# Peptides against a protein of PDB entry 3NZW, part 36

Target 1, 212 residues: chain A of PDB entry 3NZW
Amino acid sequence: TTTLAFRFQGGIIVAVDSRATAGNWVASQTVKKVIEINPFLLGTMAGGAADCQFWETWLGSQCRLHELREKERISVAAASKILSNLVYQYKGAGLSMGTMICGYTRKEGPTIYYVDSDGTRLKGDIFCVGSGQTFAYGVLDSNYKWDLSVEDALYLGKRSILAAAHRDAYSGGSVNLYHVTEDGWIYHGNHDVGELFWKVKEEEGSFNNVIG
Target 2, 222 residues: chain B of PDB entry 3NZW
Amino acid sequence: QFNPYGDNGGTILGIAGEDFAVLAGDTRNITDYSINSRYEPKVFDCGDNIVMSANGFAADGDALVKRFKNSVKWYHFDHNDKKLSINSAARNIQHLLYGKRFFPYYVHTIIAGLDEDGKGAVYSFDPVGSYEREQCRAGGAAASLIMPFLDNQVNFKNQYEPGTNGKVKKPLKYLSVEEVIKLVRDSFTSATERHIQVGDGLEILIVTKDGVRKEFYELKRD

## One batch from the design tools (peptide; aimed at target 1 T1 A20 M45 G47)

Design b2_p17_7_s3 (made by RFdiffusion4, then SolubleMPNN; from b2_p17_7, 10 letters changed)
Fold by OpenDDE base, seed 4:
Structure b2_p17_7_s3 (fold): chain B 212 residues (1-212), chain C 222 residues (1-222), chain A 17 residues (1-17)
Amino acid sequence: as target 1 above (212 residues)
Amino acid sequence: as target 2 above (222 residues)
Amino acid sequence: APVLYTEPFAYPLLPWM
């Protein structure tokens, strides 16, 4: 898996691959590694598929309950804290989760929290999470600027996942791309890695380690 | 060291069509190298036009299916005989599986039915309850033999339109029930030739708006 | 509460992301 999220002047970009593996077996190429908790809040999934899917879905329910009780959308801080508190209760039980809670509230603005099954909860501007994270960071860090246009930021997110998909055997399938703004998240499509690779190679003159 | 799990072999396969879905399984049940039964059905009609199979350790599979059937029953009691939708069934099964997260059911679960729009639906589960809706999925012993074939023949992976130099993919289309049945039969006959845990019989449950029908075919009894 | 089994089981291979 490779997931990433970063803040920039235009909000948040979230990009994830879609491969699931069981050892050397490709279990799926079409896994949804983003949960749409509400129109303003996303969760990303890395680690155990069931752990992430189950508990982030549960988180969605808790966020909805918050809205019903408080008559206000849950903050990104509070949503991430609920998840963090939960996984901390299971510390040592063998959960495997590397998650990013990304969203917008009026009080917080665009916000990203990293939460993992070790009980770590971090607020930050840039995170890559998964087996391909280092490959994604290599591209993301080298091109990241706060002042990126929305178009450039979307491309950078997509391109970083593509780099990871190319080098990490456990990442691939497709890139799911999101842009989070004050008006909520916008889905920017599913991009098959095979097609995307050749397109990017041709347009950039990159990936010269592969002969066409 | 004691292993709480057995492996009863077998293979299951789900394929969704436009207005139907198919869930098929062989009828062989084994332990190690011994055939326990040549006809032990593992695909079940669970009511509400939902068919289910949980393949792997048969004791766990049977337990899971029984729990789900009971869940359907209670759903009717609690919700004035409301039909359980396939997506709700999938969520329920996730909870059944994940409820044993730390001592999982040793099974690959597939359900098939129609979604709320009347479209064919197949959901597949891992042992602890991650699930995905897919057009096709193979599970069990010969899943690794069948799944690539399904990728090619259901989802048309790596197929291109002739004369396009690989630039135009073969368009996705729904398969007819007859075409799906052919693929299922070819899948299982092929798997039987290469895997000792697959054979004897093939039971196919076909879900349409009119209900569930069953077809049976003999497989090699080697 | 999840029952914590203390003995190592040969768990099935689970999908990872």
Scores: peptide ipSAE 0.269, ipTM 0.791, DockQ to the pose 0.055; fails the geometry check
OpenDDE base, seeds 1, 2, 3, 5: peptide ipSAE 0.252, 0.258, 0.254, 0.237; ipTM 0.782, 0.801, 0.796, 0.791; seeds 1, 2, 3, 5 fail the geometry check

Design b2_p17_7_s4 (made by RFdiffusion4, then SolubleMPNN; from b2_p17_7, 11 letters changed)
Fold by OpenDDE base, seed 2:
Structure b2_p17_7_s4 (fold): chain B 212 residues (1-212), chain C 222 residues (1-222), chain A 17 residues (1-17)
Amino acid sequence: as target 1 above (212 residues)
Amino acid sequence: as target 2 above (222 residues)
Amino acid sequence: APKLFLEPFALPLLWFD
């Protein structure tokens, strides 16, 4: 798995691969590793598929309950704290989760929290999470600037996941790409890694370790 | 050391068509190298045009299916006989599975039916309740033998239009029920040849808007 | 404390590794 999120002048980019594995077995190439909690809030998934899917769906319910009770969308801080508190209660029980809670509120602006099953909760501007995270960081950190255009930021997110998919055996399938703005998240499509690889290689003259 | 789980072998397969879905399973039940039964159905009509199989440890599979059937019953009681949608069924099954997260059901679960638009739907589950809607899924002992075949024949993976130098993929299209049944039969006959835990019989449940029908085919009994 | 019984569990769980 490779997931990433980063803040920039235009909001947040979220990009994830779509491969699920069971050991050496590729179980799926089409998994959705982003949960759309509400129009302004996303969660990413790495680690145990069921743990992530179950508890992030549960988180979605808690966020909706908050909205109903308080007549206001939950903050990214509060949403991430709910999840963090939950997984902390299960500490030692064997949950496996590496998540990013990404969203926008009027109070916070674009916000990213990293939450994992160890109880770690971190606010930050850039996170890559999963077995391919180091590969993604290699590309992302090398090209990241706060002042990226939306187009360049989207490409960078997509390109970073592609790099990870290329080098990490546990990442692949496709890239699901999101842009989060003050108006909410925008889905920027599913990009098959096989097709994307050749396109990027041709356009950039990159990936020269592979002879076309 | 005591192992609470058994392995009863077998294989299951779901394929979604345009306006139908199929869920198939062999009827062999084994323990180790012994055949317990040559006809033990493992694919079930659960009502509301939902078919279900939970393959692996049969005791867990049966328990899960029974719980789901009961869930369907109570859904009707609580919601004025409202039909349970396939997506809601999938969510319910997730909760059933994840409710035993720390002592999981030792099964691969697949359900099949029609979505709310009348399109074929197949949902597959891991032992602890991760689920995904897919066009096809194989589960159980011979899943590793069948799934690559389905990738090629249902999803047309690695197929390209002739004369395009591999630049144009074979377009995705829905398969007819007859084509799907053929693929299912070919899958299980092939799996039976290469896997000792698969054989004896093949039961296929076909879900359409008109209900669930069953087909049975003999497999090798070796 | 909840007990995990995954050690004897031979069926692969799905991971987003």
Scores: peptide ipSAE 0.179, ipTM 0.792, DockQ to the pose 0.082; fails the geometry check
OpenDDE base, seeds 1, 3, 4, 5: peptide ipSAE 0.179, 0.136, 0.113, 0.109; ipTM 0.777, 0.793, 0.785, 0.789; seeds 1, 3, 4, 5 fail the geometry check

Design b2_p17_8 (made by RFdiffusion4)
Pose (drawn by RFdiffusion4):
Parts: sequence; C-alpha cells; structure tokens
Structure b2_p17_8 (pose): chain A 212 residues (1-212), chain B 222 residues (1-222), chain P 17 residues (1-17)
Amino acid sequence: as target 1 above (212 residues)
Amino acid sequence: as target 2 above (222 residues)
Amino acid sequence: LETHLEEMIEEANKYIL
C-alpha cells in the first residue's frame, strides 16, 4: 500500500494505489483505498483491509450523524478525532491502520490529518502512509513546491504513487487521484500502472533502469 | 493446547456474466490427509437469488452461512418482505464477519447474484469483512492455482491484439453462460490435477433473473 | 491493504504437487 496527500496553493491532492495482499499473495489489484466521507471529506486506507474499510465506513456514519444533530458539516479536525479516539479505545487489541483524513471547511481551509492505530493524530501539509511510503516521499519531497499548478500537483501525486508501485513489492495495481477545493473533492480517475508506467517512461524519459 | 481452527480443504469459484453469475465448488471435504466426504455441499442458495460459500474452516463456514440465511429471513420480517439486494447482502456479511474480529470465522467467503440492474455480480470477503465487488474470484485451497487463470481467461490480462505490437489490448468482450461453465470445469479439472485437497465432484449454482439452477460434474477421486 | 488470508494461502500451498 502507498497513499499520499499534500497541501498546496490549489488545495489538496490525494493519491493511493489499489493493491491488496495476503503476504506475498496479490489478493487484488482493484481495491478502493479512498473513502468519500462526504462531498468535502476524504479518508485514505493503509494497513488492515478490514479494519480500515470497516472503521472508515463507520466514521462516515458518525460524520453524517453530526450533520443531522448540529445542522452543520463536521470539521476535518473533529472528524479525524472521532476516528483517532475510537482507535485509541482499542489500543493494544491489534487494530492495524495508517489513515489520512483530508478535507475542506470554510473554518479550516484545506486540512490534512494523519491518524493511525497507535492513536497518533497529526495535522500536516504532507503525508505518505503505507509500506511504500518512503518511495513516494522520495519523488514527492524532491519536486514539491507550495506553488504547484493544480495540473502539476495532480501529476506529482500520480507520479509519486507510480514510483512506489514500481519499487514496493506490496504496492501496485492502479492509481486513484483526487483534488480537494472549497467546492469539495474532484475525482481524477483510475490509472492502471500496467499502462501508466510505459506511458510515463516514454513521455518523461525516467525509469531509465528498466529496459523497454 | 486446544486449537479452535481446522482446515477442511475445498475450492470455490465465482464468475459474473452480463445477466447471470455462477458460484462453483468441489464437493470434497478433508482433514489432513483423509477424506471426510466426497460429497458435502459447500455452495448454498440463501434466498432472494443469492448464492454463497464460506470456505476454510467448515464449522465456521456453516455457522456463517446459517447466520446469513437467518439474516435474510429477518430482513423480510423487519422490512415488509423487501428483497435483499446483493449489495446489501455484501455489507451485511461484512458486519457479520467483523463482528468476530477478535475470534474470526476462518473462511474466505464469496457470494453471487444479480445487482439491481440485473447484471451479474460477484462479491468476495476477507475473513474479517474486507470485501469488494469483482468480475470473478477463486477461493480456497486451489485459489493460488486458479486466480491467475481467471485473470487471463476472464479479464484477458496480458493478452493483446495480434500484430498491434502489444499496443492494443484484447477487448473485454463478455462471456456467455456456456463459455463460463467451460472455464469453471477446466479450472476444476486442473485444480484436481495439481492440488490434493480438490476432487470428487464439482457443483455449480447458476443465478439468473429466473432464479437458481444447479449442475453437477464428477471429478477425479484420487 | 493487508488481508487476513495470508496463513490460509501459505497452508494451501503445502498441498500442491
């Protein structure tokens, strides 16, 4: 698994791979590691497939309950805390999740929270989570500028997941892109590494190792 | 010490067509190197046009299928006999499985039917509720032998248009019920050849708008 | 994502001829 989310001039970029594993066995290449909590809230998934899916789906129900009760969209900070506090209650029971809660509110602007099963909760501009996180950091950190165009930022996030899908035996499948503005999240497609790799290699001239 | 889990072997397979779906499984049940039964059904019609199989530790698989069938019964009781759509059944199974997160049903579960648009549907589950909708899926002992074959023959993976210099991928035309039954039978004869826990018989459940049909085929008994 | 099928697949591979 490789997931990343970063803030910049144009809002937030979220990118994830779609590989699921059972050890060295590729269980699936077509899993959705991003959950659309609501029109302005996204959650990313890494770790235990069932723990992430189950608790993030549950988080969506908790956020919806907040809107009915308070007649107002839940903040990113509060939404990430609900998950953070829930996971903390289970500390020591073996839950396994590296998560990112990304969204936008007038009150907070573009906002990113890293939340994991250890109970760690961190607000930040850039996060890469999962077995492939360091590979994504390598490409993302060395090309990141706050002033990236929406187009360039979307590409960097896509390219970073691609770098991880190439080097991490436990990451791959396809790349799912998202862009977050004050009008909510915008889905930017599912890019199969099976074609995305060769295309990027030709157009960019990178991945100069692998023989084509 | 006491081990609450065992391994009863078996292999299951699910393929979704445009307006049908199939869920197949060998009828052999095993413990270690012995055969408990050459015919012990492992794929079930649970009503509302849903077939399911929970393969792995059979006691757990039976308890789960029994609990789900009772769930469909109560769904009707509590919701004015509304039909449980396959998507709804999948989410329901997720909660049943995750409910035992800390003492799991040790099974790999697959269900099949039609979605609300009448299209074929296959869902597969992790032991603790992780699930996804798919075109096809192999589960159980020979899953590692069969899933690669299905990626090739069902989803045409790694296959290209001849003479296109590997540039044009083989189109994703869709399989008929006849072509699917062939892939299923070939899959199980192959699995019976290479995996000692697969054999004796093959039972397929076909699901269409008209309901659930069954077909049975013998397999090698060695 | 990590599924819980790892041990089941490893055990099944032991019975492959």

Design b2_p17_8_s1 (made by RFdiffusion4, then SolubleMPNN; from b2_p17_8, 10 letters changed)
Fold by OpenDDE base, seed 1:
Structure b2_p17_8_s1 (fold): chain B 212 residues (1-212), chain C 222 residues (1-222), chain A 17 residues (1-17)
Amino acid sequence: as target 1 above (212 residues)
Amino acid sequence: as target 2 above (222 residues)
Amino acid sequence: LETALAEAIARNEKFLK
């Protein structure tokens, strides 16, 4: 898995691969590793597929309940804290989760929290999470600027996941891409790695380690 | 060391068509290398046009299917006989599976039916309840033999239009029920040849708007 | 028992590595 999220002048970019594995078996190439909690809030998934899918769906329910009770959308801080508190209660039980809670509220602006099953909760501007995270960081860190255009930021997110998909055997399938703004998240499509790779290679003249 | 799980072998396969879905399974039940039964159905009509199979440890599979059937029953009681949609069924099954997260049902679960638009739907689950809607999925002992075949023949993976130098993929299209049945039969006959835990019989449940139909085919009994 | 369970599930559980 490779997931990433980063803040920039235009909001938040979220990009994830879609491969799931069971050992050396590719279980799926089409996993949805982003949960759309509400129109302004996303969660990413890495680790145990069931743990992430179950608890982030549960988180969505908690966020909805918050809205109903408080007559206001939940903050990114509070949403991430709910999940963090939950996994902390299960600490030692064997949950495997690496998630980013990304969203926008008027109060907070564009916000990213990293939450994992070890109990870590971090607010930050840039996170890559999963077995391919280091590959993604290599591309992302090399090209990241706060002042990226939306177009360039989207491409950078997509390109970083592509790099990870290329090098990490546990990442691949496709890239799902999101842009989060004050108006909510916008889905920017599913990009098959096979097609994307050749397109990027041709346009950039990159991936010269691949002959053909 | 004590192992709480058995392995009863077998293989299951789901494929979604445009306005139908199929869920097929062999009828062999084994323990180790001993055949317990040559005809033990493992694909079930659960009502509301939902078919289900939980393949692996049969005791767990049967328990899970029974629990789901009960869930359907109670859903009707609680919601004025409302039909349980396939997506809601999938969510319910996730909760059944994840409810035993720390002592999981040792099964690969597949359900098939029609979505609320009348389109074929197949959902697959891991032992602890992660689920995904897919066009096709193989599960069980010979899943590793069949799934790549389905990738190629249902989703047309690695197939390209002739004369395009690999630049144009073979377009996705729905398969007819006849084509799907052929693929299912070829899958199981092939799996039977190469896996000792697969064989004896093939039962296919076909879900359409008109209900669930069953077909049976003999497999090798060796 | 717990180890056996974990190993058995690890073979079949899907991971988003």
Scores: peptide ipSAE 0.365, ipTM 0.823, DockQ to the pose 0.093
OpenDDE base, seeds 2, 3, 4, 5: peptide ipSAE 0.377, 0.370, 0.372, 0.380; ipTM 0.838, 0.837, 0.832, 0.836; seeds 2, 3, 4, 5 fail the geometry check

Design b2_p17_8_s2 (made by RFdiffusion4, then SolubleMPNN; from b2_p17_8, 9 letters changed)
Fold by OpenDDE base, seed 2:
Structure b2_p17_8_s2 (fold): chain B 212 residues (1-212), chain C 222 residues (1-222), chain A 17 residues (1-17)
Amino acid sequence: as target 1 above (212 residues)
Amino acid sequence: as target 2 above (222 residues)
Amino acid sequence: METELKEMIERNEKFLK
């Protein structure tokens, strides 16, 4: 798995691969590793598929309850804290989760929290999570600037996942790409790694470790 | 050491069509190297045009299916006989599975039916309740033999239009029920040849807007 | 849960590694 999110002048880019594995078996190439909690809030998934899917869906319900009770959208801080508190209660039980809660509120602006099953909760501007995270960081950190255009930022997110998919056996399938703004998240499509690889290679003249 | 789980073998397969879905399973039940039964159905009509199979440890599979059937019953009681949608069924099954997160049902679960738009739907689950909607899925003993075949024949993976130098993929299209049945039969006959835990019989449940139809085919009994 | 059993179950679970 490779998931990433980063803040920039234009909001947040979220990009994830879509491979799931069971040991050496590729269980799926089409997993949705982003949960759309509400129009302004996303959760990413890494680790146990069931743990992430179950509890992030549960988180969505909690966020909706908050909205109903408080008559306002939940903050990214509060949403991430709910999840963090939950996994902390299960500490030692064997949950496996590496998630990013990404969203926008008027109070916070674009916000990213990293939450994992160890109980770690971190606010930050750039996170890559999963077995391919180091590969993604290699590309992302090398090209990241706060002042990226939306187009460049989207490409960088997509390109970073592609790099990870290329090098990490546990990452692949496709890239799902999101842009989060003050108006909410925008889905920027599913990009098959096979097609994307050759396109990028041709356009950039990159990936020269592959002859053809 | 005590192992609470058994392995009863078998294989299941779901494929969604445009306006239908199929869920198929062999009828062999084994323990180790012994055939317990040559006809033990493992694909079930659960009502509301939902078919279900939970393949792996049969005791867990049966328990899960029974619980789901009961869930369907109570859904009707609580919601004025409202039809349970396939997506809601999938969510319900997730909760059934994840409810035993720390002592899982040792099964690979597949359900098939029609979505609310009348399109074929197949959902697959891991033992602890992760699920996704897919066009096709194989589960069980011979899943590793069948799934790559389905990738190629249902999703047309690694197929390209002739004369395009591999630049144009074979376009995705829905398969007819006849084509799907053919693929299912070929899958199971092939799996039976190469896996000792698969064989004896093949039951195919076909879900359409008109209901659930069942077909049976003999497999090798060796 | 015993380690061997845990490993057996984990090999059958989907992971987003």
Scores: peptide ipSAE 0.407, ipTM 0.847, DockQ to the pose 0.092; fails the geometry check
OpenDDE base, seeds 1, 3, 4, 5: peptide ipSAE 0.386, 0.388, 0.394, 0.405; ipTM 0.829, 0.839, 0.838, 0.838; seeds 1, 3, 4, 5 fail the geometry check

Design b2_p17_8_s3 (made by RFdiffusion4, then SolubleMPNN; from b2_p17_8, 9 letters changed)
Fold by OpenDDE base, seed 2:
Structure b2_p17_8_s3 (fold): chain B 212 residues (1-212), chain C 222 residues (1-222), chain A 17 residues (1-17)
Amino acid sequence: as target 1 above (212 residues)
Amino acid sequence: as target 2 above (222 residues)
Amino acid sequence: LETSLAAAIERAEKFVK
């Protein structure tokens, strides 16, 4: 898995691959590793698919309950804290989760929290999570700037996942791409790695380690 | 040391069509190298036009299916005989599976039916309740033999239009029920040839707007 | 056995590693 999220002048970019594995078996190439909690809040998944899917869906329910009770959208801080508190209660039980809670509230602005099953909760501007995270960081860190245009930021997110898909055996399938703004998240499509690789290679003149 | 899990072998396969879905399974039940039964159905009509199979450890599979059937029953009681949608069924099954997260049902679960738009739907589950909707899925002993075939023949993976130098993919299209049945039969006959835990019989449940139809085919009995 | 069983279950579970 490779997931990433980063803040920039235009909001948040979230990009994820779609491969799931069971040992050496590619279990799926079409996993949705982004959970749309509400129109302004996303969760990403790495680790155990069931753990992430179940608890992030549960988180969605908790967030909705908050809205009903408080007549206000939950903050990204609070949402991430709910999840963090939950996984901390299960610490040692064997949950496997590496998640980013990404969203926008008027109070916080664009916000990213990293939450994992070890109980770690971190606020930050840039996170890559998963077995391919280091590959993604390599591309992302090399090209990241706060002042990226939306177009460039979207491409950078997509390109970083592609790099990870290329080098990480546990990442691949497709890139799902999101842009989070003050108006909520916008889905920017599913990009099959098989097609995207060759397109990027041709357009950039990159990936010269592969002969076409 | 005592192992609470067994492996009863077998293979299951789901394929979604445009306005139908198919869930198929062999009828062989084994333990180790012994055939317990040559006809032990593992694909079930659960009502509300939902078919289900949980393949792996049969005791767990049966338990899960029973619980789901009971869930359907109670859904009707609690919601004025409302039809359980396939997506809601999938969510319910997730909770059944994840409820035993720390002592899982040792099964691969597939359900098939029609979505609320009348389109074929197949949902697959891992042992602890991760699920996704797919066009096709193989589960069980011979899943590794069948799934690549389905990738190629249902989703047309690695197929390109002739004369395009690999630049134009074969377009996706829905398969007819007849075509799907052919693929299912070919899948299981092939799997039977190469896997000792698959064989004896093939039961196919076809879900349409008109209900669930069953078909049975003999497989090799060796 | 516990380790082997745990490993077997892990291999059966889907991971988005």
Scores: peptide ipSAE 0.370, ipTM 0.836, DockQ to the pose 0.091; fails the geometry check
OpenDDE base, seeds 1, 3, 4, 5: peptide ipSAE 0.354, 0.357, 0.362, 0.370; ipTM 0.819, 0.830, 0.830, 0.829; seeds 1, 3, 4, 5 fail the geometry check

Design b2_p17_8_s4 (made by RFdiffusion4, then SolubleMPNN; from b2_p17_8, 9 letters changed)
Fold by OpenDDE base, seed 2:
Structure b2_p17_8_s4 (fold): chain B 212 residues (1-212), chain C 222 residues (1-222), chain A 17 residues (1-17)
Amino acid sequence: as target 1 above (212 residues)
Amino acid sequence: as target 2 above (222 residues)
Amino acid sequence: LETSLAEAIERAERFVK
């Protein structure tokens, strides 16, 4: 798995691959590793698919309950804290989760929290999570600037996942791409790695380790 | 030492069509190298036009199916005989599976039916309740033999239009029920040839708007 | 045996590693 999220002048970019594995078996190439909690809040999945899917869906319910009770959208800080508190209660039980809670509130602005099953909760501007994270960081860190245009930021997110898909055996399938703004998240499509690779290679003149 | 899990072998397969879905399974039940039964159905009509199979450890599979059937029953009681949608069924099954997260049902679960738009739907689950809607899924002993075949023949993976220099993919299209049945039969006959835990019989449940139909075919018994 | 069983279950679970 490779997931990433980063803040920039235009909001948040979230990009994820779509491969799931069971050992050496590719279980799926079409996993939805982004949970759309509400129109302004996303969760990403890395680790155990069931753990992430179950508890992030549960988180969605908790967030909705908050809205109903408080008549206000939950903050990204609070949402991530709910999840963090939950997984911390299960510490030692064997949950496997590496998640990013990404969203926008009027109070916080664009916000990213990293939450994992070890109980770690971190606020930050850039996170890559998963077995391919270092590959993604290699591309992302090399090209990241706060002042990226939305177009460039979207491409950078997509391109970073592609790099990870290329090098990480546990990442692949497709890139799902999101842009989060003050108006909420916008889905920017599913990009099949098989097609995207050749397109990017041709357009950039990159991936020269592969002869086309 | 005591092992709480067994492995009863077998293979299951789901394929969604445009306005139908198919869930098929062999009828062989084994323990180790011994055939316990040559006809032990493992694909079930659960009501509300939902078919289900939980393949792996049969005791766990049966328990899960029973619990789900009971869940359907209580859903009707609690919600004025409302039909349980396939997506809601999938969510319910996730909770059944994840409820035993720390002592899982040792099964690969597949359900099939029609979504609320009348389109064929197949959902697959891992032992602890992760689930995904897919066009096709193989589970069980011979899943590794069948799934690549389905990738190629249902989703047309790695197929390109002739004369396009590999630049134009074969377009996706829905398969007819007859075509799907052919693929299912070919899948299981092939799997039977190469896997000792698959064989004896093939039971196919076909879900349409008109209900659930069953078909049975003999497989090799060796 | 417990470790082997745990490993078997782990291999059966889907991971988004």
Scores: peptide ipSAE 0.369, ipTM 0.840, DockQ to the pose 0.090; fails the geometry check
OpenDDE base, seeds 1, 3, 4, 5: peptide ipSAE 0.352, 0.359, 0.364, 0.364; ipTM 0.822, 0.834, 0.835, 0.833; seeds 1, 3, 4, 5 fail the geometry check

## One batch from the design tools (peptide; aimed at target 1 G47 G48, target 2 P104 Y106)

Design b2_p18_1 (made by RFdiffusion4)
Pose (drawn by RFdiffusion4):
Structure b2_p18_1 (pose): chain A 212 residues (1-212), chain B 222 residues (1-222), chain P 18 residues (1-18)
Amino acid sequence: as target 1 above (212 residues)
Amino acid sequence: as target 2 above (222 residues)
Amino acid sequence: SYTYSSPYLEQILQSHES
């Protein structure tokens, strides 16, 4: 698993791979590691497939309940805390999840929260989570500028997940892209590494090691 | 010490067609190196045009399927006999499984039917509720032998248009019920050849808008 | 660190292989 989300001039970019594993067994190449909590809220998934899916789907129901009760869209900070506090209640029981809650609210602007099953909750501009996180950090950190165009930022996030899918035996499948503005999230497609790799290698001249 | 889990072998397979779906499983039940039964059905019609199989520790698989069948019964009681769509059944199974997160049903579960558009549908589950909709899935003991074959023959993976210099991928034309039954039977004869927990019989449940049909085929008994 | 995985399914598969 490799997931990343970063803030920049044009909002937030979210990118994830789609590989699921059972040890060294590739369980699936087509899993959705991003959940659309609502039109302005995204959650990313890493760790236990069932823990992430179950609790993030539950988080969506909790956010919806807040809107009905308060007649207002829930903040990113509060939404991430609901999950953070829930996971904290289970500390020591063996839940396993590295998560990112990304969204936009007039009150907060573009906002990213890292939340994991240890109970850690951190607001930040850049996060990479999962077994492939360091591979994504390597590419993302060395090309990141606050002033990236939406187009360049979308590419960097995509390229970073690709770097992780190449080097991490536990990451791969396809890349799912998202862009977050004050008008909500915009899905930017599912890119299969099976074709995305060769295309990027040719067009970019990178991945110079692998023989084509 | 007491171990609450055992392994009863068996292999299950699910393939979705355009307007049909199939869920197949061998009828052998095993413990260690012995055969408990050569015919013990492991794929079930649960009503509302849904077939399911929970493979792994059989006691857990039976308890789960029994609990889900009862769930469909109550769904009708509580919602004015409304049909439980396959997507709804999948989310329901997720909660049933995750409900035992800290003492799991040790099973790999697959269900099949048609979605609300009449298209074929297959869902597979992790022991604790992780699930996804798919075109095909192998589960159980020979899953590692069969899933690669299905990626090739069902989803045409690694296959290209001849003479296109590997540029053009083989189109994803879709399989008929006849072509699917062939892939299923071949899959199980192959699995019976290489895995000692697979054999005796093969039982396939086919699901269409007209309901659930069954076909049975013998397998090697060694 | 957080590999998107299922240790339970890994154990079930290892049991079949044994």

